# Designs tried in a protein design run: peptides against a protein of PDB entry 3NZW. Part 63

Target 1, 212 residues: chain A of PDB entry 3NZW
Amino acid sequence: TTTLAFRFQGGIIVAVDSRATAGNWVASQTVKKVIEINPFLLGTMAGGAADCQFWETWLGSQCRLHELREKERISVAAASKILSNLVYQYKGAGLSMGTMICGYTRKEGPTIYYVDSDGTRLKGDIFCVGSGQTFAYGVLDSNYKWDLSVEDALYLGKRSILAAAHRDAYSGGSVNLYHVTEDGWIYHGNHDVGELFWKVKEEEGSFNNVIG
Target 2, 222 residues: chain B of PDB entry 3NZW
Amino acid sequence: QFNPYGDNGGTILGIAGEDFAVLAGDTRNITDYSINSRYEPKVFDCGDNIVMSANGFAADGDALVKRFKNSVKWYHFDHNDKKLSINSAARNIQHLLYGKRFFPYYVHTIIAGLDEDGKGAVYSFDPVGSYEREQCRAGGAAASLIMPFLDNQVNFKNQYEPGTNGKVKKPLKYLSVEEVIKLVRDSFTSATERHIQVGDGLEILIVTKDGVRKEFYELKRD

## One batch from the design tools (peptide; made by RFdiffusion4, then SolubleMPNN)

Design b2_p14_2_s2 (from b2_p14_2, 6 letters changed)
Fold by OpenDDE base, seed 3:
Structure b2_p14_2_s2 (fold): chain B 212 residues (1-212), chain C 222 residues (1-222), chain A 14 residues (1-14)
Amino acid sequence: as target 1 above (212 residues)
Amino acid sequence: as target 2 above (222 residues)
Amino acid sequence: MEALPFSLPDPSDA
């Protein structure tokens, strides 16, 4: 798995691969590792597929309950705290979760929290999470700037996941790409790694370790 | 160490068509090298045009299916006989599976039916309740033999248009029910030849707008 | 094949 999120002048980019595995078996190439919690809030999935899918879906319900009770959208801080508190209650039970809660509220602006099953909760501007995270960081950190255009930021997110999909055996399938703004998240498509790889290789002259 | 789980073998397969879905399973039930039964159905009509199979440890599979059938019944009671949609069924099954997250049902679960638009739907679950809607899925003992075949024949993986030098993928297209049944039969026939835990009989449940139809085919009994 | 849970591998799973 490789997931990433980063803040920039245009909001948040979220990009994820779509591979699930069971040992050496590729269980799926089409897993949705982004959970759309609400129109303004995304959760990412790494670790146990069921743990992430179940609890982030549950989080969505809690966020909706907050909206109903408080008559306002939940903050990214509060949403991430709900999840963090939950997984902390299960600490030692064997949950496996490496998640990012990404959203935009008027109060907070674009906000990313990392939350894992160890009870870690971190606010930050850039996170890569999963077995391919180091590969993604290699590309992301080398090209990241706050002042990226939306187009360049989207490409950078996509390109970073592609790098991880290329090097990490546990990452692949496709890149799902999101842009989060004050108006909510925008889905920027599913990009098959097989097609994307060759396109990027040709356009950039990159991936020269692979002979075309 | 006490192992509460058995493995009763068998294989299941779901394929979604345009306006239908199929869920198939062999009827062999085994323990180790011993055939317990040559005809133990593992694919069930659960009502509301939903078919379900939970393959692996049969005791867990039966328990899960029974719980789901009860969930369907309660859904009708609580919601004025409203039909349970396949997506809602999938969510319900996730909760059933994840409710035993720390002592999982040792099964690979597949359901098939029609979505709210009348399109064929197949949902697959891991033992702890992660789920995905897919065009096809194999589960159980011979899943590793069948799934790559389905990738090629249902999802047209690694197929390209002739004369395009591999630049144009074969376009995705729904298969007819007859084509799907052929693929299912070929899959199970092939799996039976190569896997001792698969054989005896093949039961196919076909879901259409008109309901659930069952077909049965003999497999090798060796 | 054992019915293994699907993993979205994370370094914490190692």
Scores: peptide ipSAE 0.301, ipTM 0.810, DockQ to the pose 0.042
Fold by OpenDDE base, seed 4:
Structure b2_p14_2_s2 (fold): chain B 212 residues (1-212), chain C 222 residues (1-222), chain A 14 residues (1-14)
Amino acid sequence: as target 1 above (212 residues)
Amino acid sequence: as target 2 above (222 residues)
Amino acid sequence: MEALPFSLPDPSDA
């Protein structure tokens, strides 16, 4: 798995691969590793597929209950805290979760929290999470700037996942890409890694370790 | 050391068409190298035009299917005989599976039916309840033999349009029920030749707007 | 094939 999120002048980019594995078996190439909690809030998935899918879906329900009770959208801080508190209660039970809660509220602006099953909760501007995270960081950190255009930021997110998919055997399938703004998240499509690889190689003159 | 799980072998496969879905399974039940039964159905009509199979440890599979059937019954009681949608069924099954997260059902679960738009739907589950909707899925003993074949023949993986130098993928299209049944039969006959836990018989459940139809085919019995 | 849970591998799971 490779997931990433970063803040920039235009909001948040979220990019994820779509591979699931069971040992050496590719269980799926089409897993949705982003949960759309609400129009302004996303969760990413790494670790146990069921743990992430179950509890992030549950989180979505808790966020909706908050909106109904409080007549206001839940903050990114509060949403991430709900999840963090939950997984902390299960500490030592064997949950496997590495998640990013990404969203935009008027009060907070664009916000990213990392939450894992160890009970870690971190606010930050850039996170890569999963077995391919170091490969993604290699590309992302080398090209990241706050002042990126939306187009360049989207490409950078996509390109970082592609690099991870190329080097990490546990990452691949496709890139799902999101842009989060004050008006909510926008889905920027599913990009097959096979097609994307050759396109990027041709356009950039990159991936010269592969002879076409 | 006591092992609470068995492995009864077998293989299942689901394929979604445009306005139908198919869920198929062999009828062999085995323990180790001993065939317990040559005809033990493992694909079930659960009502509401939903078919289900949970393949792996048969005791767990049967328990899960029974729980789901009971869930359908209670859904009708609580919601004035409202039909359970396939997506709601999938969510319910997730909760059944994840409710045993720390002592899982040792099964690969597949359901098939029609979505609310009348389109074919297949949902697959891991043992602890992660799920996705897919066009096809193989599960069980010979899943590793069948799934790559389905990727190629249903999802047209690694197929390109002639003359495009591999730049244009073969376009996705729905398969007819006849084409799907052919693929199912070819999958199981091939799997039976290479896997000892697959054979004897093939039961295919076809879900359409008109209900569930069953077909049976003989497989190799050695 | 063992009925293994599906993984979205993370270094913390290794």
Scores: peptide ipSAE 0.290, ipTM 0.808, DockQ to the pose 0.043
Fold by OpenDDE base, seed 5:
Structure b2_p14_2_s2 (fold): chain B 212 residues (1-212), chain C 222 residues (1-222), chain A 14 residues (1-14)
Amino acid sequence: as target 1 above (212 residues)
Amino acid sequence: as target 2 above (222 residues)
Amino acid sequence: MEALPFSLPDPSDA
């Protein structure tokens, strides 16, 4: 798995691969590792597929209950705290979760929280999460700047996941790409890694370790 | 260390068409190398045009299917005989599976039916309740033999239009019920040849707007 | 094939 999110002048980019594995078996190439909690809030998944899917869906229900009670969308801080508190109650039970809660509220602006099953909760501008995270960081950190255009930021997110998919055996399938703005998240498509790899190689003159 | 789980082998397969879905399973039940039964159905009509199979440890599979059937019954009681949608069924099954997260049902679960638009739907689950809607899924003992075949023949993986130098993929299209049945039969006959835990019989449940029909085919009995 | 939970591998799973 490789998931990433980063803040920039244009909001948040979220990019994820779509591979699930069971040992050496590729269980799926089409896993949706982004959960659309509401039009302004996303969750990412790494670790146990069921743990992430179940509890982030549960989180969505809690966020909706908040909206109904308070007549206001839940803050990214509060949403991430609900999840963090939950997984902390299960500490030692064997949950496996590495998640990012990404969203926009008028109060907070674009916001990212990392939450894991160890009880860690971190606010930040850049996170890569999963077995391929180091490969993604290698590309992301080398090209990141706050002043990226939306186009360049989208490409950087996609390109970072592609790098991880290339080097990490546990990452691949496709890149799902999101842009989060004040108006909510925008889905920027599913990009098959096989097609994307060859396109990027040709356009950049990169991946020269692979002969075309 | 005591292992509470058995493995009863077998294989299941789901394929979604445009206006139908298929869920198939072999009828072999085995423990280790001993065939317990040559005809033990593992694909069930659960009502509301939903078919279900939970393959792996048969005791867990049967328990899960019974719980789901009860869930359907209670859904009707609580919601004035409203039909349970396939997506709601999938969510319910997730909760059934995840409710035993720390002592899981040792099964690979597949359901098939029609979505609210009348399109074929297949949902697959891991033992702890992660789920995905897919066009096809193989589960059980011979899943590793069948799934790559389905990738190629249902999802047209690694197929390209002739004369395009591999630049244009074969377009995705729905398969007819006859084409799907052929693929299912070929999958199970092939799996039977290469896996000892698969064989004896093939039961296929076909879901359409008109309901569930069953087909049965003999497999090798070795 | 054993009925294994699907993993979205994290470095903690290594």
Scores: peptide ipSAE 0.304, ipTM 0.803, DockQ to the pose 0.042
Fold by OpenDDE base, seed 1:
Structure b2_p14_2_s2 (fold): chain B 212 residues (1-212), chain C 222 residues (1-222), chain A 14 residues (1-14)
Amino acid sequence: as target 1 above (212 residues)
Amino acid sequence: as target 2 above (222 residues)
Amino acid sequence: MEALPFSLPDPSDA
């Protein structure tokens, strides 16, 4: 798995691969590793597929209950805290979760929290999460700047996941890409890694370790 | 060390068509190398035009299917005989599976039916309740033999249009029920030749708007 | 094939 999120002048980019594995078996190439909690809030998934899918779906329900009770959208801080508190209650039980809660509220602006099953909760501007995270960081850190255009930021997110998919055997399938703004998240499509790889290689002259 | 799980072998597969879905399973039940039964159906009509199979440890599979059937019954009681949608069924099954997260049902679960738009739907589950809607899925003993075949023949993986030098992928299209049944039969006959835990019989449940149809085919019995 | 849980591998799983 490789997931990433970063803040920039245009909001938040979220990009994820779509591979799931069971040991050496590729269980799926089409897993949706982004949960759309509400129009302004996303959750990402790494670790146990069921743990992430179950509890982030549960989180979505809790966020909706908050909105109904408080007549206000839940903050990214509060949403991430709910999840963090939950996983902390299960600490030592063997949950495996590495998630990013990404969203926009008027109060907070564009916000990213990392939450994992160890009970870690971090606010930050850039996170890569999963077995391919180091590969993604290699590309992302090398090209990141706050002043990226939306187009360049989307490309950078996609390109970073592609790099990870290329090097990490546990990452691949496709890139799902999101842009989060004040107006909510926008889905920027599913990009098959096989097609994307050759396109990027041709356009950039990159991946010269692979002979076309 | 006590192992609470058995492995009863067998294989299942689901394929979604445009306006139908199929869920198929062999009828062999085995423990190690001993055939317990040559005809033990593992694909079930659960009502509401939903078919289900949970392949792996048969005791867990049967328990899960029974619980789901009961869930369907209670859903009708609580919601004035409202039909359970396939997506709601999938969510329910996730909760059944994840409710045993720390002592899982040792099964690969597949359900098939029609979505609310009348389109074929296949949902697959891991042992702890992660689920995905897919066009096809193989599960069980010979899943590793069949799934790559389904990738190629249903999803047209690694197929390209002739004369395009690999630049144009073969377009995705729905298969007819006849084509799907053929693929199912070819999958199971092939799997039977290479896996001792697959054989004896093949039961195919076909879900359409008109209900569930069953087909049975003999497999190799050695 | 054993009924293994599906993973979205994370370094925490190693």
Scores: peptide ipSAE 0.300, ipTM 0.801, DockQ to the pose 0.043

Design b2_p14_2_s3 (from b2_p14_2, 7 letters changed)
Fold by OpenDDE base, seed 3:
Structure b2_p14_2_s3 (fold): chain B 212 residues (1-212), chain C 222 residues (1-222), chain A 14 residues (1-14)
Amino acid sequence: as target 1 above (212 residues)
Amino acid sequence: as target 2 above (222 residues)
Amino acid sequence: MEALPYSLPDPSDA
């Protein structure tokens, strides 16, 4: 798995691969590792597929309950705290979750929290999460700037996941790409790694370790 | 250490068509090298045009299916006989599976039916309740033999248009029910030849707008 | 094939 999120002048980019595994078996190439919690809030999934899918879906319900009770959208801080508190209650039970809660509220602006099953909750501007995270960081950190255009930021997110999919055996399938703004998240498509790799290789002259 | 789980073998397969879905399973039930039954159905009509199979440890599979059938019944009671949609069924099954997250049902679960638009739907579950809608899924003992075949024959993986030098993928299209049944039969006959835990009989449940139809085919009994 | 839970591998899973 490789998931990433980063803040930039244009909001948040979220990019994820779509591979699930069971040992050496590729269980799926089409997993939705982004949970659309609400129109302004995304959750990413790494770790146990069921743990992430179940609890982030549950989080969505809690966020909706907050909206109903408080008559306003939940903050990214509060949403991430709900999840963090939940997983902390299960600490030691064997949950496996490495999540990013990404969203935009008028009060907070674009916000990213990392939340894992160890009880860690971090606010930050850049996170890569999963077995391929170091590969993604290698590309992301080398090219990241706050002042990226939306187009360049989207490409950078996609390109970073592609790098991880290339090097990490546990990452692949496709890149799902999101842009989060004050108006909500925008889905920027599913990009098959098999097609994307060759396109990027040709356009950039990159991935020269592979002969086409 | 006490192992509460068994493995009763068998294989299941779901394929979604345009306006139908198929869920198939062999009828062999085994323990280790012993055939317990040559005809133990593992694919069930659960009502509301939903078919279900939970393959692996049969005791867990049966328990899960019974719980789901009961959930369908209660859904009708609580919601004025509203038909349970396949997506809602999938969510319900997730909760059934994840409710035992720390002592999982040792099964690979597949359901098939029609979505709210009348399109074929297949949902697959891991033992703890992660789920995905897919066009096809194999589960059980011979899943590793069948799934790559389905990738090639249903999803047209690694197929390209002739004369395009591999630049144009074969376009995705729905298969007819007849084509799907052929693929299912070929899958199970092939799996039976190569896997001792698969054989005896093949039961296929076909879901259409008109309901659930069952077909049965003999497999090798060796 | 054993009915294994699906993993979205994370370094924390090791």
Scores: peptide ipSAE 0.366, ipTM 0.823, DockQ to the pose 0.043
Fold by OpenDDE base, seed 5:
Structure b2_p14_2_s3 (fold): chain B 212 residues (1-212), chain C 222 residues (1-222), chain A 14 residues (1-14)
Amino acid sequence: as target 1 above (212 residues)
Amino acid sequence: as target 2 above (222 residues)
Amino acid sequence: MEALPYSLPDPSDA
């Protein structure tokens, strides 16, 4: 798995691969590792597929209950705290979760929280999460700047996941790409890694370790 | 250390069509190397045009299917005989599976039916309740033998249009019910030849707008 | 093939 999110002048980019594994078996190439909690809030998944899917869906229900009670969208801080508090109660029970809660509220602006099953909760501008995270960081950190255009930021997110998919055996399938703005998240498509790899190689003159 | 789980073998397969879905399973039930039964159905009509199979440890599979059937019954009581949608069924099954997260049902679960638009739907589950809607899925003992075949023949993986130098993929299209049944039969006959836990009989449940029909085919009995 | 939970591998799982 490789998931990433980063803040920039244009909001948030979220990019994830789509591979799930069971040992050496590729269980799926089409896993949706982004959960659309509401039009302004995304969750990412790494670790146990069921743990992430179940509890982030549950989180969505809690966020909706908040809106109904408070007549206001839940903050990214509060949403991430609900999840963090929950997984902390299960500490030692064997949950496996490495998640990012990404969203926009008028109060907070674009915001990213990392939440894991160890009970860690971190606010930050850049996170890569999963077995391929180091490969993604290698590309992302080398090219990141706050002043990226939306186009360049989208490409950087996609390109970072591609690098991880290339080097990490546990990452692959496709890249799902999102842009989060003040108007909510925008889905920027599913990009098959096989097609994307050859396109990027040709356009950049990169991946020269692979003979075409 | 005591292992509470058994493995009863077998294989299941789901394929969604445009306006139908298929869920198939062999009828072999085995423990270790001993065939317990040559005809033990493992694919069930659960009502509301939903078919279900939970393959692996048969005791867990049967328990899960019974719980789901009861859930359908209660859904009707609580919601004025409203039909349970396939997506709602999938969510319900997730909760049934995840409710035993720390002592899981040792099964690979597949359901098939029609979505609210009348399109074929297949949902697959891991033992703890992660789920995905897919065009096809193999589960059980011979899943590793069948799934790559389905990738190629249902999803047209690694197929390209001739003369395009591999630049144009074969377009995705729905398969007819006859084509799907052929693929299912070929999958199980092939799996039976290469896996000892698969064989004896093949039961296919086909879901359409007109309901569920069953087909049965003999498999090798070795 | 054993009925294994699907993993979205994370370094925490190593």
Scores: peptide ipSAE 0.363, ipTM 0.816, DockQ to the pose 0.042
Fold by OpenDDE base, seed 4:
Structure b2_p14_2_s3 (fold): chain B 212 residues (1-212), chain C 222 residues (1-222), chain A 14 residues (1-14)
Amino acid sequence: as target 1 above (212 residues)
Amino acid sequence: as target 2 above (222 residues)
Amino acid sequence: MEALPYSLPDPSDA
């Protein structure tokens, strides 16, 4: 798995691969590792597929209950705290979750929290999460700047996941790409890694370790 | 150390068509090297045009299917005989599976039916309740033998249009019920030849707007 | 194939 999120002048980019594995078996190439909690809030999944899918769906319900009770959208801070508090209650039970809660509120602006099953909750501008995270960081950190255009930021997110998919055997399938703004998240498509790899190689002259 | 789980073998396969879905399973039940039964159905009509199979440890599979059937019954009681949608069924099964997260049902679960638009739907589950809607899924003992075949024949993976030098992928299209049944039969006959836990019989449940139809085919009885 | 849970591998799962 490789998931990433980063803040920039245009909001948040979220990019994820779509591979699930069971040991050496590729269980799926089409897993949706982004949960659309609400039109302004995304959750990412790494670790146990069921743990992430179950509890982030539960989180969506809690976020909706907040809106109904408080007559306002939940903050990214509060949403991430709900999840963090939950996983902390299960600490030592064997939950496996490496998540990013990404969203936009008028109060907070574009916000990213990392939340894991160890009880860690971190606010930050850049996170890569999963077995391929270091490969993604290699590309992302080398090209990141706050002043990226939306187009360049989307490409950087996609390109970072592609790098991880190339080097990490546990990452692949496709890249799902999101842009989060004050108006909500926008889905920027599913990009098959096979097709994307050859396209990027041709356009950039990159991946010269692979002979076409 | 005591292992609470067994493995009863077998294989299951779901394929969604345009206006139908199929869920198929062999009828062999095995423990280690001993065939317990040559005809133990593992694909069930659960009502509301939903068919289900939970393959792996048969005791867990049977328990899960029974719980789901009960869930359907209670859904009717609580909601004035409202038909349970396939997506709601999938969510319910997730909760059944994840409710035992720390002592899981040792099964690979597949359900098939029609979605609210009347399109074929297949949902697959891991033992702890992660789920995905897919066009096809193989589960059980021979899943590793069948799934790549389905990727090629249902999803047209690695197929290209003739004369395009591999630049144009074969377009995705729905298969007819007859084509799907052929693929299912070929999958199971092939799996039976290469896997000791698959054989004896093949039961196919076909879900359409008109209900559930069953077909049975003999497999090798070795 | 054994019924294994699907993993979205994370370094924390090693």
Scores: peptide ipSAE 0.363, ipTM 0.818, DockQ to the pose 0.043
Fold by OpenDDE base, seed 1:
Structure b2_p14_2_s3 (fold): chain B 212 residues (1-212), chain C 222 residues (1-222), chain A 14 residues (1-14)
Amino acid sequence: as target 1 above (212 residues)
Amino acid sequence: as target 2 above (222 residues)
Amino acid sequence: MEALPYSLPDPSDA
């Protein structure tokens, strides 16, 4: 798995691969590792597929209940805290979760929290999460700047996941890409890694370790 | 050391068509190298035009299917005989599976039916309740033999249009019920030849708007 | 094939 999120002048980019594995078996190439909690809030999945899918869906329900009760959208801080508190209650039980809660509120602006099953909760501007995270960081850190255009930021997110999919055997399938703004998240498509790889290689002259 | 799980072998396969879905399973039930039964159906009509199979440890599979059937019954009681949608069924099954997260049902679960638009739907589950809607899925003993075949023949993986130098993928298209049944039969016939835990009989449940139809085919019995 | 939970591998699982 490789997931990433980063803040920039244009909001938040979220990019994820779509591979799931069971040991050496590729269980799926089409897993949706982004959960759309509400129009302004996303959750990402790494670790146990069921743990992430179940609890982030549950989180979505809690966020909706908050909106109904408080007549206001839940903050990214509060949403991430709900999840963090939950997984902390299960600490030591064997949950496996590496998640990012990404969203926009008027109060907070564009916000990213990392939450994992160890009980870690971190606010930050850049996170890569999963077995391919180091590969993604290698590309992302080398090209990141706050002043990226939306187009360049989207490409950088996609390109970072592609690099990870290329090097990490546990990452692949496709890149799902999101842009989060004050108006909510925008889905920027599913990009098959096989097609994307050759396109990027041709356009950039990159991946020269692979002979076409 | 006590192992609470058995492995009863077998294989299941789901394929979604445009306006139908198929869920198939062999009828062999084994323990180790001993055939317990040559005809133990593992694909079930659960009502509301939903078919289900939970393949692996048969005791867990049967328990899960029974719980789901009971869930369907209660859904009708609580919601004035409202038909359970396939997506709601999938969510329900997730909760059934994840409710045993720390002592899982040792099964690979597949359900098939029609979505609310009348389109074929197949949902697959891991033992702890992660689920995905897919066009096809193999589960069980010979899943590793069949799934790559389905990738190639249903999803047209690694197929390209002739004369395009591998630049144009073969376009995705729905398969007819006849084509799907053929693929299912070929899959199970092939799996039976290479896997001792697959054989004896093949039961295919076909879900359409008109209901669930069953077909049965003999497999190799050695 | 054994009925294994699906993983979205993370370094925390290592």
Scores: peptide ipSAE 0.358, ipTM 0.814, DockQ to the pose 0.043

